# Peptides against a protein of PDB entry 7PB4: the designs that were tried, part 275

Target 1, 105 residues: chain A of PDB entry 7PB4
Amino acid sequence: KMLNIKEYKEKLLSTLGEFLEDHFPLPDRSVKKKKKNIQESSVNLITLHEMLEILINRLFDVPHDPYVKISDSFWPPYVELLLRNGIALRHPEDPTRIRLEAFHQ
Target 2, 218 residues: chain B of PDB entry 7PB4
Amino acid sequence: DALQMAVGYFEKGPIKASQNKDKTLEKHLKTVENVAWKNGLASEEIDILLNIALSGKFGNAVNTRILKCMIPATVISEDSVVKAVSWLCVGKCSGSTKVLFYRWLVAMFDFIDRKEQINLLYGFFFASLQDDALCPYVCHLLYLLTKKENVKPFRVRKLLDLQAKMGMQPHLQALLSLYKFFAPALISVSLPVRKKIYFKNSENLWKTALLAVKQRNR

## One batch from the design tools (peptide; made by RFdiffusion4, then SolubleMPNN)

Design b2_p22_6_s2 (from b2_p22_6, 13 letters changed)
Fold by OpenDDE base, seed 2:
Structure b2_p22_6_s2 (fold): chain B 105 residues (1-105), chain C 218 residues (1-218), chain A 22 residues (1-22)
Amino acid sequence: as target 1 above (105 residues)
Amino acid sequence: as target 2 above (218 residues)
Amino acid sequence: SELDEQQLRLMVQELVELQAQL
């Protein structure tokens, strides 16, 4: 039973990865380098897949404090997407922290 | 059913001929309160009673008691909330009722079935920040509702002006921090990262009831 | 699309449920 669950989980993760690449890709970095001196901090944005992985891992690794600090690598539209769909919740006392919804509880 | 009779009483209004109007009202109010706190109310019952509480059909004391027992059995209809907000616009409810409504809305936010129409009311809620009594609770509501598209330069200015007037309030700080997250270019001011309680525990009025609702819906 | 967002929620929910069983 456990092996089947692990295999199914891996399959679902793969399917999710493909789904996210197709439907929720990061915006193309191709926005023209117009030289305006805004220190575009070259913060490498993470994929929505990576973001979800972080959130899921935190939920199960630290269930008593399942909140993840939002870094500059978190694309704001992805955070908003997760929040508006009830996939994630913002910390009531810290707007820089979000958690995955505990669908199993 | 006693609850149906009670809801029907509030919906249809008191029959003029009853000499014992106050006793009858109290009986029905207690019935609603007992059921709401024990089992929660159906979405249809909340729809009816929430509108009554905000319509000004009854006195402030009755409206307050009704609103305090708007505890869902499962879900609250978004339409009920939209209708309730429409009554706030009509202005027939007291200031205390408005405060209580926003507290209720925050406390029950997760039990509302949809948020699409509520999100369209963002501008209305934001305008209510000017009311000093509502401001803490409206900030909390906006903290729950705010999307990137809502973070506009004029709203940032209004929040900063409000902060200048009222000082650095935890609830304003929370909302401003969220605004800065969505639109860092609009907020040049360094906001202190305060790990403090940003919002008043609006849910405290319903804490026990909310725990019971969550347990029943698990 | 709204459909895609709903599908995303379902997939994440399923992942969480599966992870809870491990």
Scores: peptide ipSAE 0.592, ipTM 0.434, DockQ to the pose 0.326
Fold by OpenDDE base, seed 4:
Structure b2_p22_6_s2 (fold): chain B 105 residues (1-105), chain C 218 residues (1-218), chain A 22 residues (1-22)
Amino acid sequence: as target 1 above (105 residues)
Amino acid sequence: as target 2 above (218 residues)
Amino acid sequence: SELDEQQLRLMVQELVELQAQL
């Protein structure tokens, strides 16, 4: 039973990865060059998949403090996407911290 | 059911002929209070009673007591909140009731089933920042609601003007910090890095009830 | 799209539920 759950989880993670690549890709770096005023912060943005992985892991690894600090690698539209869909919650006292919604609680 | 009779009383209003209107009202109000604090109220019951509390159908004391017991068993319907806000626009409720409503809305925010329509009311909530009594609670609500699309130059100006008028209030700083996060180009002013945002604990009125609701829904 | 965002929520919810069972 546990093996089946793990296998299914891995399959779902793979499916999610494909889904995110198709529907929520990072903006192409090439478009950033033409609009001068976007600060060329050379910051490597992480994928939405990686962001979700971080949030899920934090929720289960540190359930008493499930909040993740928003780094410069977090693309702001992804943060907003997660918040507006109730997938993530902002920390009530620190706007730089977000948590995954605890759907299982 | 005693609760159904109580809700029905508030919905239909007092039958004119009862000599003991006040005793009957108090009985039904206590019934609602007892059930709400013990078990929470169903979404349908909250829908009815929340509208009544804000409609001006009853006196301020009764409305305040009803609003204080708007504790969900599970969820609050977004539609109920939208209707409640519509009553705020009509202006039949007292200033104290408005404050209590915003406190309630912040405290119960996580129990509201959807946020799409509430997010459309962003402009209305933002306009309420001008009320000094509402400002701390509205800032907290906006802190929960604000999306990048809500961060507009005119709103930034209004917040900065409000800060100039009221001083550097913790709740205003929290909201401005969030605005700067979404739109750093709109806020050139160095905001003090407050690591800890202190909103007035709106939850304090319902803290015990909310803990009980969370425990029942585990 | 709104549909894609809803689907994303459902997928994440399912992942969390599965993780809670391990």
Scores: peptide ipSAE 0.582, ipTM 0.429, DockQ to the pose 0.324
Fold by OpenDDE base, seed 3:
Structure b2_p22_6_s2 (fold): chain B 105 residues (1-105), chain C 218 residues (1-218), chain A 22 residues (1-22)
Amino acid sequence: as target 1 above (105 residues)
Amino acid sequence: as target 2 above (218 residues)
Amino acid sequence: SELDEQQLRLMVQELVELQAQL
């Protein structure tokens, strides 16, 4: 049973990855050229897939503090997407921290 | 059933012919209170009763009691909340009822089925920050609702002006910290890194009921 | 799209449920 669940989880993660690439891709870096003065902080944005993985892992690895600190690698529209859809919740005391919704509880 | 009769009484109003109007009202109110606290109310019942509580159809004491028992069995309809806010605009309810409503809205926020229409009311809620009695609860509500697109220069200015007037209130600081997160360029002032955002515990009135609702919906 | 966002939520929910069983 556990092996089947793991395999199914892996398949679902793969399907999610494909879905996210198709429907929620990162913006092409090309458009940022025109506004000169904003420090090109070459912050490597993570994919929505990677963001979700971090949030899911944190929820189960540290259930007493399931919040993840929002880094510069977190694309703001993705954060808003997750919050808007009830997939993530903001920390009540720290707006820079979000957690995954505990759908299993 | 007894609940349907009670809800129907509040919806249709007191039948003129009843000699014991006050006794009948109290009976129906107790019925609603009992069911709400034990089992919660259906979304349809909340829709009806919430509208009544804010419409000014009954006295402040009755409206307050109705609003206190707006506890969902499962979910609250967003449409019910939108209608309730529309009554706030008309101003037929007391100041205490408005405060209670915002406390209720914060406490029940997670039980509202959708947030799309509520998010459109952002400007209305933001305008209510000027009311000193509402301000703590409105800040908490806005903390829950605020998106990047809501963080505009004029709103930042209003919050800073409000802070200048009222002092550095924990609830204002919480909202400003969120604004700074979304739009750091709009807030030049160094906000003290308060590690703890403190909102008034709006949930205290419903703490036991909310725990019960969460347990039933697991 | 709104549909895509709803589907995303469902997929994440399922992943969480699966992880909870491990």
Scores: peptide ipSAE 0.582, ipTM 0.427, DockQ to the pose 0.326
Fold by OpenDDE base, seed 1:
Structure b2_p22_6_s2 (fold): chain B 105 residues (1-105), chain C 218 residues (1-218), chain A 22 residues (1-22)
Amino acid sequence: as target 1 above (105 residues)
Amino acid sequence: as target 2 above (218 residues)
Amino acid sequence: SELDEQQLRLMVQELVELQAQL
């Protein structure tokens, strides 16, 4: 039973990865080229997949403080996407922290 | 069903001109209250009763009691909330009812099935910040609703002006901190890192009911 | 699309539920 769950989880993660690449890709870096003065703060944005992994892991690794601090690597539209769909919740006291919704609770 | 009869009474009004209209009303109100606190109400029942509470069909005391028992069994329809907000614009409800509604809306926010239409009402809610009685609760609501696209220079100015008028209120600070997060270039002022609870959850009239709803839906 | 966002929610929900069983 546990093996089947693990295998299914891995399959679902893979499917999610593909789904996110197809439907929720990061904006192409190319659009930043035209305006000269934007300081190349080369902040490497993480994928939505990576963001979800961080949130899921935090939920289970630190259940008493399941909140993740939003870094500069978090693309704001992804944060908004997660929040508006009830996938993530904002910390009631710190708007820079979000948690995954505890669907199992 | 006693609940159906009670809801029907509020929706359709008294069937018979009975001499004891007040006793009948109280009976039905108690029925709704009892079911709401024990089991919660269905989305359809909330739709009907919430509309009634804000329509001005009944007196303020009755409307207040109805609104206090708008506890969902599972979910609240977004449409019910949109309709409720429309009644706020008509102005047939008391100021106290408006305050209670915003408190209710914040308390029940997670039980609302969708947020798309509510998000479109952002400008309306933001305008309600000018009401001193509503301001704390509206700030909390806006804290839940605010997206990057909502953070505009004119709204930043309005919030800063409000802070200048009212002082550094925790609820305003919470909203400003969120605005700064989305648009740091619009807010040059250093905001104190307050580790304090921005919004008083202790004042949630529905705390026990919400816990019960969550337990039933687990 | 709205449909894609709904699908995303369902997938994440399922992942969380699966993880909770491990």
Scores: peptide ipSAE 0.587, ipTM 0.432, DockQ to the pose 0.327

Design b2_p22_6_s3 (from b2_p22_6, 11 letters changed)
Fold by OpenDDE base, seed 1:
Structure b2_p22_6_s3 (fold): chain B 105 residues (1-105), chain C 218 residues (1-218), chain A 22 residues (1-22)
Amino acid sequence: as target 1 above (105 residues)
Amino acid sequence: as target 2 above (218 residues)
Amino acid sequence: SELDEQTLRLMVEELVILQAEL
């Protein structure tokens, strides 16, 4: 039973990864080329997959404080996506922190 | 059952023949209150009763009591909330009922099934910030609803104007901090680094009921 | 699309449930 759950989880993670790449890709870096002067600190944005992984891990690793601080690597539209779909919740006292919804609770 | 009869009474109105209309009203109101606090109400019951509470069909005292017992068993329909907001526009409810509604909306926010239509009402809620009685609760609601797309220069100006008028209120600072998070270039003003956001505890009225709902749904 | 966002939610929900069972 446990082996089947692990295998299914791995399959689902793989499927999710593919799904996210197809439907929720990061914006192409190409648009930033033209306007020279803004030292846009090349903040490396993480994928939505990586963001979800961080949130899921935090939910289970630190269940008493499942909130993750939003870094500059978090693309704001992804944060909004997660929040508007009820996948993530904002911390009631700190707008810079979000948690994954505890669907298992 | 007794609840269905009570809800039906509020929906259809008093049957003409009842000599003691007030006693009947009180009986049905107590029935709704008892069920709501013990078990919560179904989404359909909330839809009906919430609409009644804001329609002006009954007096302010009755509307207040109905609204206070809008406790879900599981979920609240977004459509019920949208309908409720539409009644706020008609202006048939008292100012106290409006305040209570916003408190309720904040307290029950996580129990609302969807947020898409509520998010479209962002501009309406934002316009309500000018009401001094509503402002603290509207700020809290906007804090829950605000997306990057909602953070516009004109709204920043309005918030700063409100802050100039009302002073550095914790609820305004909370919302401004969120705005600065989404659009730092729009807010040149140094906001005090608040480690914690403090809103008026709107949940206090329903705290025990909400705990019970969460326990039943686990 | 709205459908994609709903699908995403369902997938994440399932992942969380599965993780809780491990």
Scores: peptide ipSAE 0.629, ipTM 0.729, DockQ to the pose 0.325
Fold by OpenDDE base, seed 2:
Structure b2_p22_6_s3 (fold): chain B 105 residues (1-105), chain C 218 residues (1-218), chain A 22 residues (1-22)
Amino acid sequence: as target 1 above (105 residues)
Amino acid sequence: as target 2 above (218 residues)
Amino acid sequence: SELDEQTLRLMVEELVILQAEL
């Protein structure tokens, strides 16, 4: 049973990765819109896959405080996507923290 | 079923002007209250009763009691909430009923099945920030609803104007902090880094019931 | 698309459930 669950999980993770790359890619950095002075904070945006991984890991690693602090690497549209779909929840007292929905509870 | 009879009474209205109208109404109201607090109400029952509570069909005292017992067994239909908001626009409910509705909406937010249509009502809720009695609860609701697309320059200006008028209210600061998160370029003002957002405890009215609902749905 | 967002939710839900069984 456990082996089957692990294999299925791995397959699902792979499928999710492909799905996210196809349907929710990061915006192409190539649109150099010449808007002047905003210091391109060279903050590397993480993929939605990486974001979900962080959130899932936190949910299970620290179930009593499953919230992740939103960093500059979090693309705001991804955060919004997760929140509007009920995949993630904002911390009631700190808007800079989000958690994954505990679908297993 | 006693509950079906009670819901039917509120839906169809009292039949003939019997002297026992008040006793009958109280009996049915108690039936609804008892079931709602013990087991919660079905989505269909909430749909009917929520509309009744906001339609002005009954007096404010009755409407308040009905609204207080709008506790779901499982889920609340988004359509019920949209219809309820439509009644707020008609203005047949009291100010206290409006406050209670927003408190209820915040408390029950997680039990609403979908939020797509509710999100379309963002502008309506935002306009209600001008009501001083509603403002704390509307801020909390908007905190739950706000998406990046909702953060517009005119709304930022309005929030800052409200802050200038009302002072640095915790609920307003919470919403502004969220707005700054989504659109930092629109909010040049240094918001105090409040480590904690304090909304009025809207959930306190239903805290025990909500805990029971969550336990039943696990 | 809305369908893609729904699919994403379902996939994440399933993933969380599977992780809890592990």
Scores: peptide ipSAE 0.628, ipTM 0.730, DockQ to the pose 0.328
Fold by OpenDDE base, seed 4:
Structure b2_p22_6_s3 (fold): chain B 105 residues (1-105), chain C 218 residues (1-218), chain A 22 residues (1-22)
Amino acid sequence: as target 1 above (105 residues)
Amino acid sequence: as target 2 above (218 residues)
Amino acid sequence: SELDEQTLRLMVEELVILQAEL
């Protein structure tokens, strides 16, 4: 039973990765070049997959404080996406922190 | 059961013939209160009672007591909240009832099953910021609801104007900080970095009840 | 699309449930 769950989880993670690449890709760096005034924050944005991984891990690693601090690597539209779909929740006292929804509880 | 009879009484209204209308009302209200605080209410019961509390069918004292016991067993239907907001527009409820509703909405926010329709009401909630009594609670609600798409130049102007009028209120600062997060280009003013968001609703009337609900649903 | 966002939610929900079973 446990082996089957692990295998299924791995398959689902792979499927999610492909799905995110197809439907929620990072903005192409090429479009940012033309508008001069956006300070090129040299910060590498993480993928939505990586963001979800961080959030899932935090939820299970630290269940009493499952919140992740929003870094500059978090693309704001992804944060918004997660929040509007009820996948993530903002910390009630700190707008710079979000958690994954505890769907298992 | 006793709860169904109580809910049915509020839904159908008092049967004309009872000489002891007030005693019957109090009995049913106590039944609802007892069940709500012990076990919570089903989504259907909340749907009925929440609408009654905001419809102006009963007096302010009764409406206040009903709202105070709108504690879910599991979830609150988004449709119930949308209907409740529609009653706020009709204006048959008191100012104190409106305040209590927004406090309730913030307190119960995580127990609402969906947020899609509530998010569409963003403009309505934002307009309620002009009410000084509602403003702290509406700011808290908006803090929970605000998406990047909601952060518009006209709303930024309204918040800054409100801040100029009311001063640097913690609840306004919290909302403005969130707006700056989503749209830094729209807010040129340096906001003080607050490490902690302060909302008056942190000590909500339902704190103990919410803890009990969370414990039962574990 | 709205459908894609719903699909994303369902996938994440399932992942969280599966993780809780491990």
Scores: peptide ipSAE 0.598, ipTM 0.751, DockQ to the pose 0.324
Fold by OpenDDE base, seed 3:
Structure b2_p22_6_s3 (fold): chain B 105 residues (1-105), chain C 218 residues (1-218), chain A 22 residues (1-22)
Amino acid sequence: as target 1 above (105 residues)
Amino acid sequence: as target 2 above (218 residues)
Amino acid sequence: SELDEQTLRLMVEELVILQAEL
């Protein structure tokens, strides 16, 4: 039973990865060129997959404080996407922190 | 069942001019209260009763009691909330009922099935910030609803004006901090680095009930 | 699309549930 769950999880993670690449890719770096004055913070944006991985891991690794601090690597539209769809929740006292929804609870 | 009869009574109103109108009303109200606090209400029951509570069909005391027992068994329909907000615009409910509604809305926010239509009501909620009695609860609601697209220069100005009028209220600072997070260029004012955002405990009225709902839905 | 967003939610929900069972 446990083996089947692990295998299924791995398969689902793979499927999610493919799905995210197809439907929620990061914007191509090309759009950054024109607006000069936005501090090109050289911060590499992480993929939505990576963001979800961080959030899922935090939820289970630190269940008493499952919140992740929003960094500059978090593409704002992804944060909004997760919040809008109830996948993530904002910290009630700190808007810079989000957690994954505890769907298992 | 007794609940259906009670809900039907509130929906259709008192049929008979019987001398026992008040006793009948109280009986049905107690039935709703008992079920709501024990088991929660179905989304359909909340839809009906929430609409009644805000329509002005009954007196303030009855409306208040109905609102206090709007506890979901599972979920609240977004449509019910949209309808309820429409009644707030008509102004047939008391100020205390409006406050209670916003408290309820904040407390029950996570139990609302969808947020898309509620998000479209952002402007209506924002306009209610001018009401001193509503302001703390509306700020909390807006804190929950605010997306980057909602953060507009004119809203920033209004919030700053409110802050100038009311002082640096914790709930207003919380909302401004969120606005600054989404649009730092729009808020030049140094907000105090508050590590903690303090909203009024809107959930206090339903704390026990909400815990019970969460336990049942696990 | 709205459908994609819903699908994303469902996938994440399932992942969380699966992770909780491990």
Scores: peptide ipSAE 0.618, ipTM 0.737, DockQ to the pose 0.326

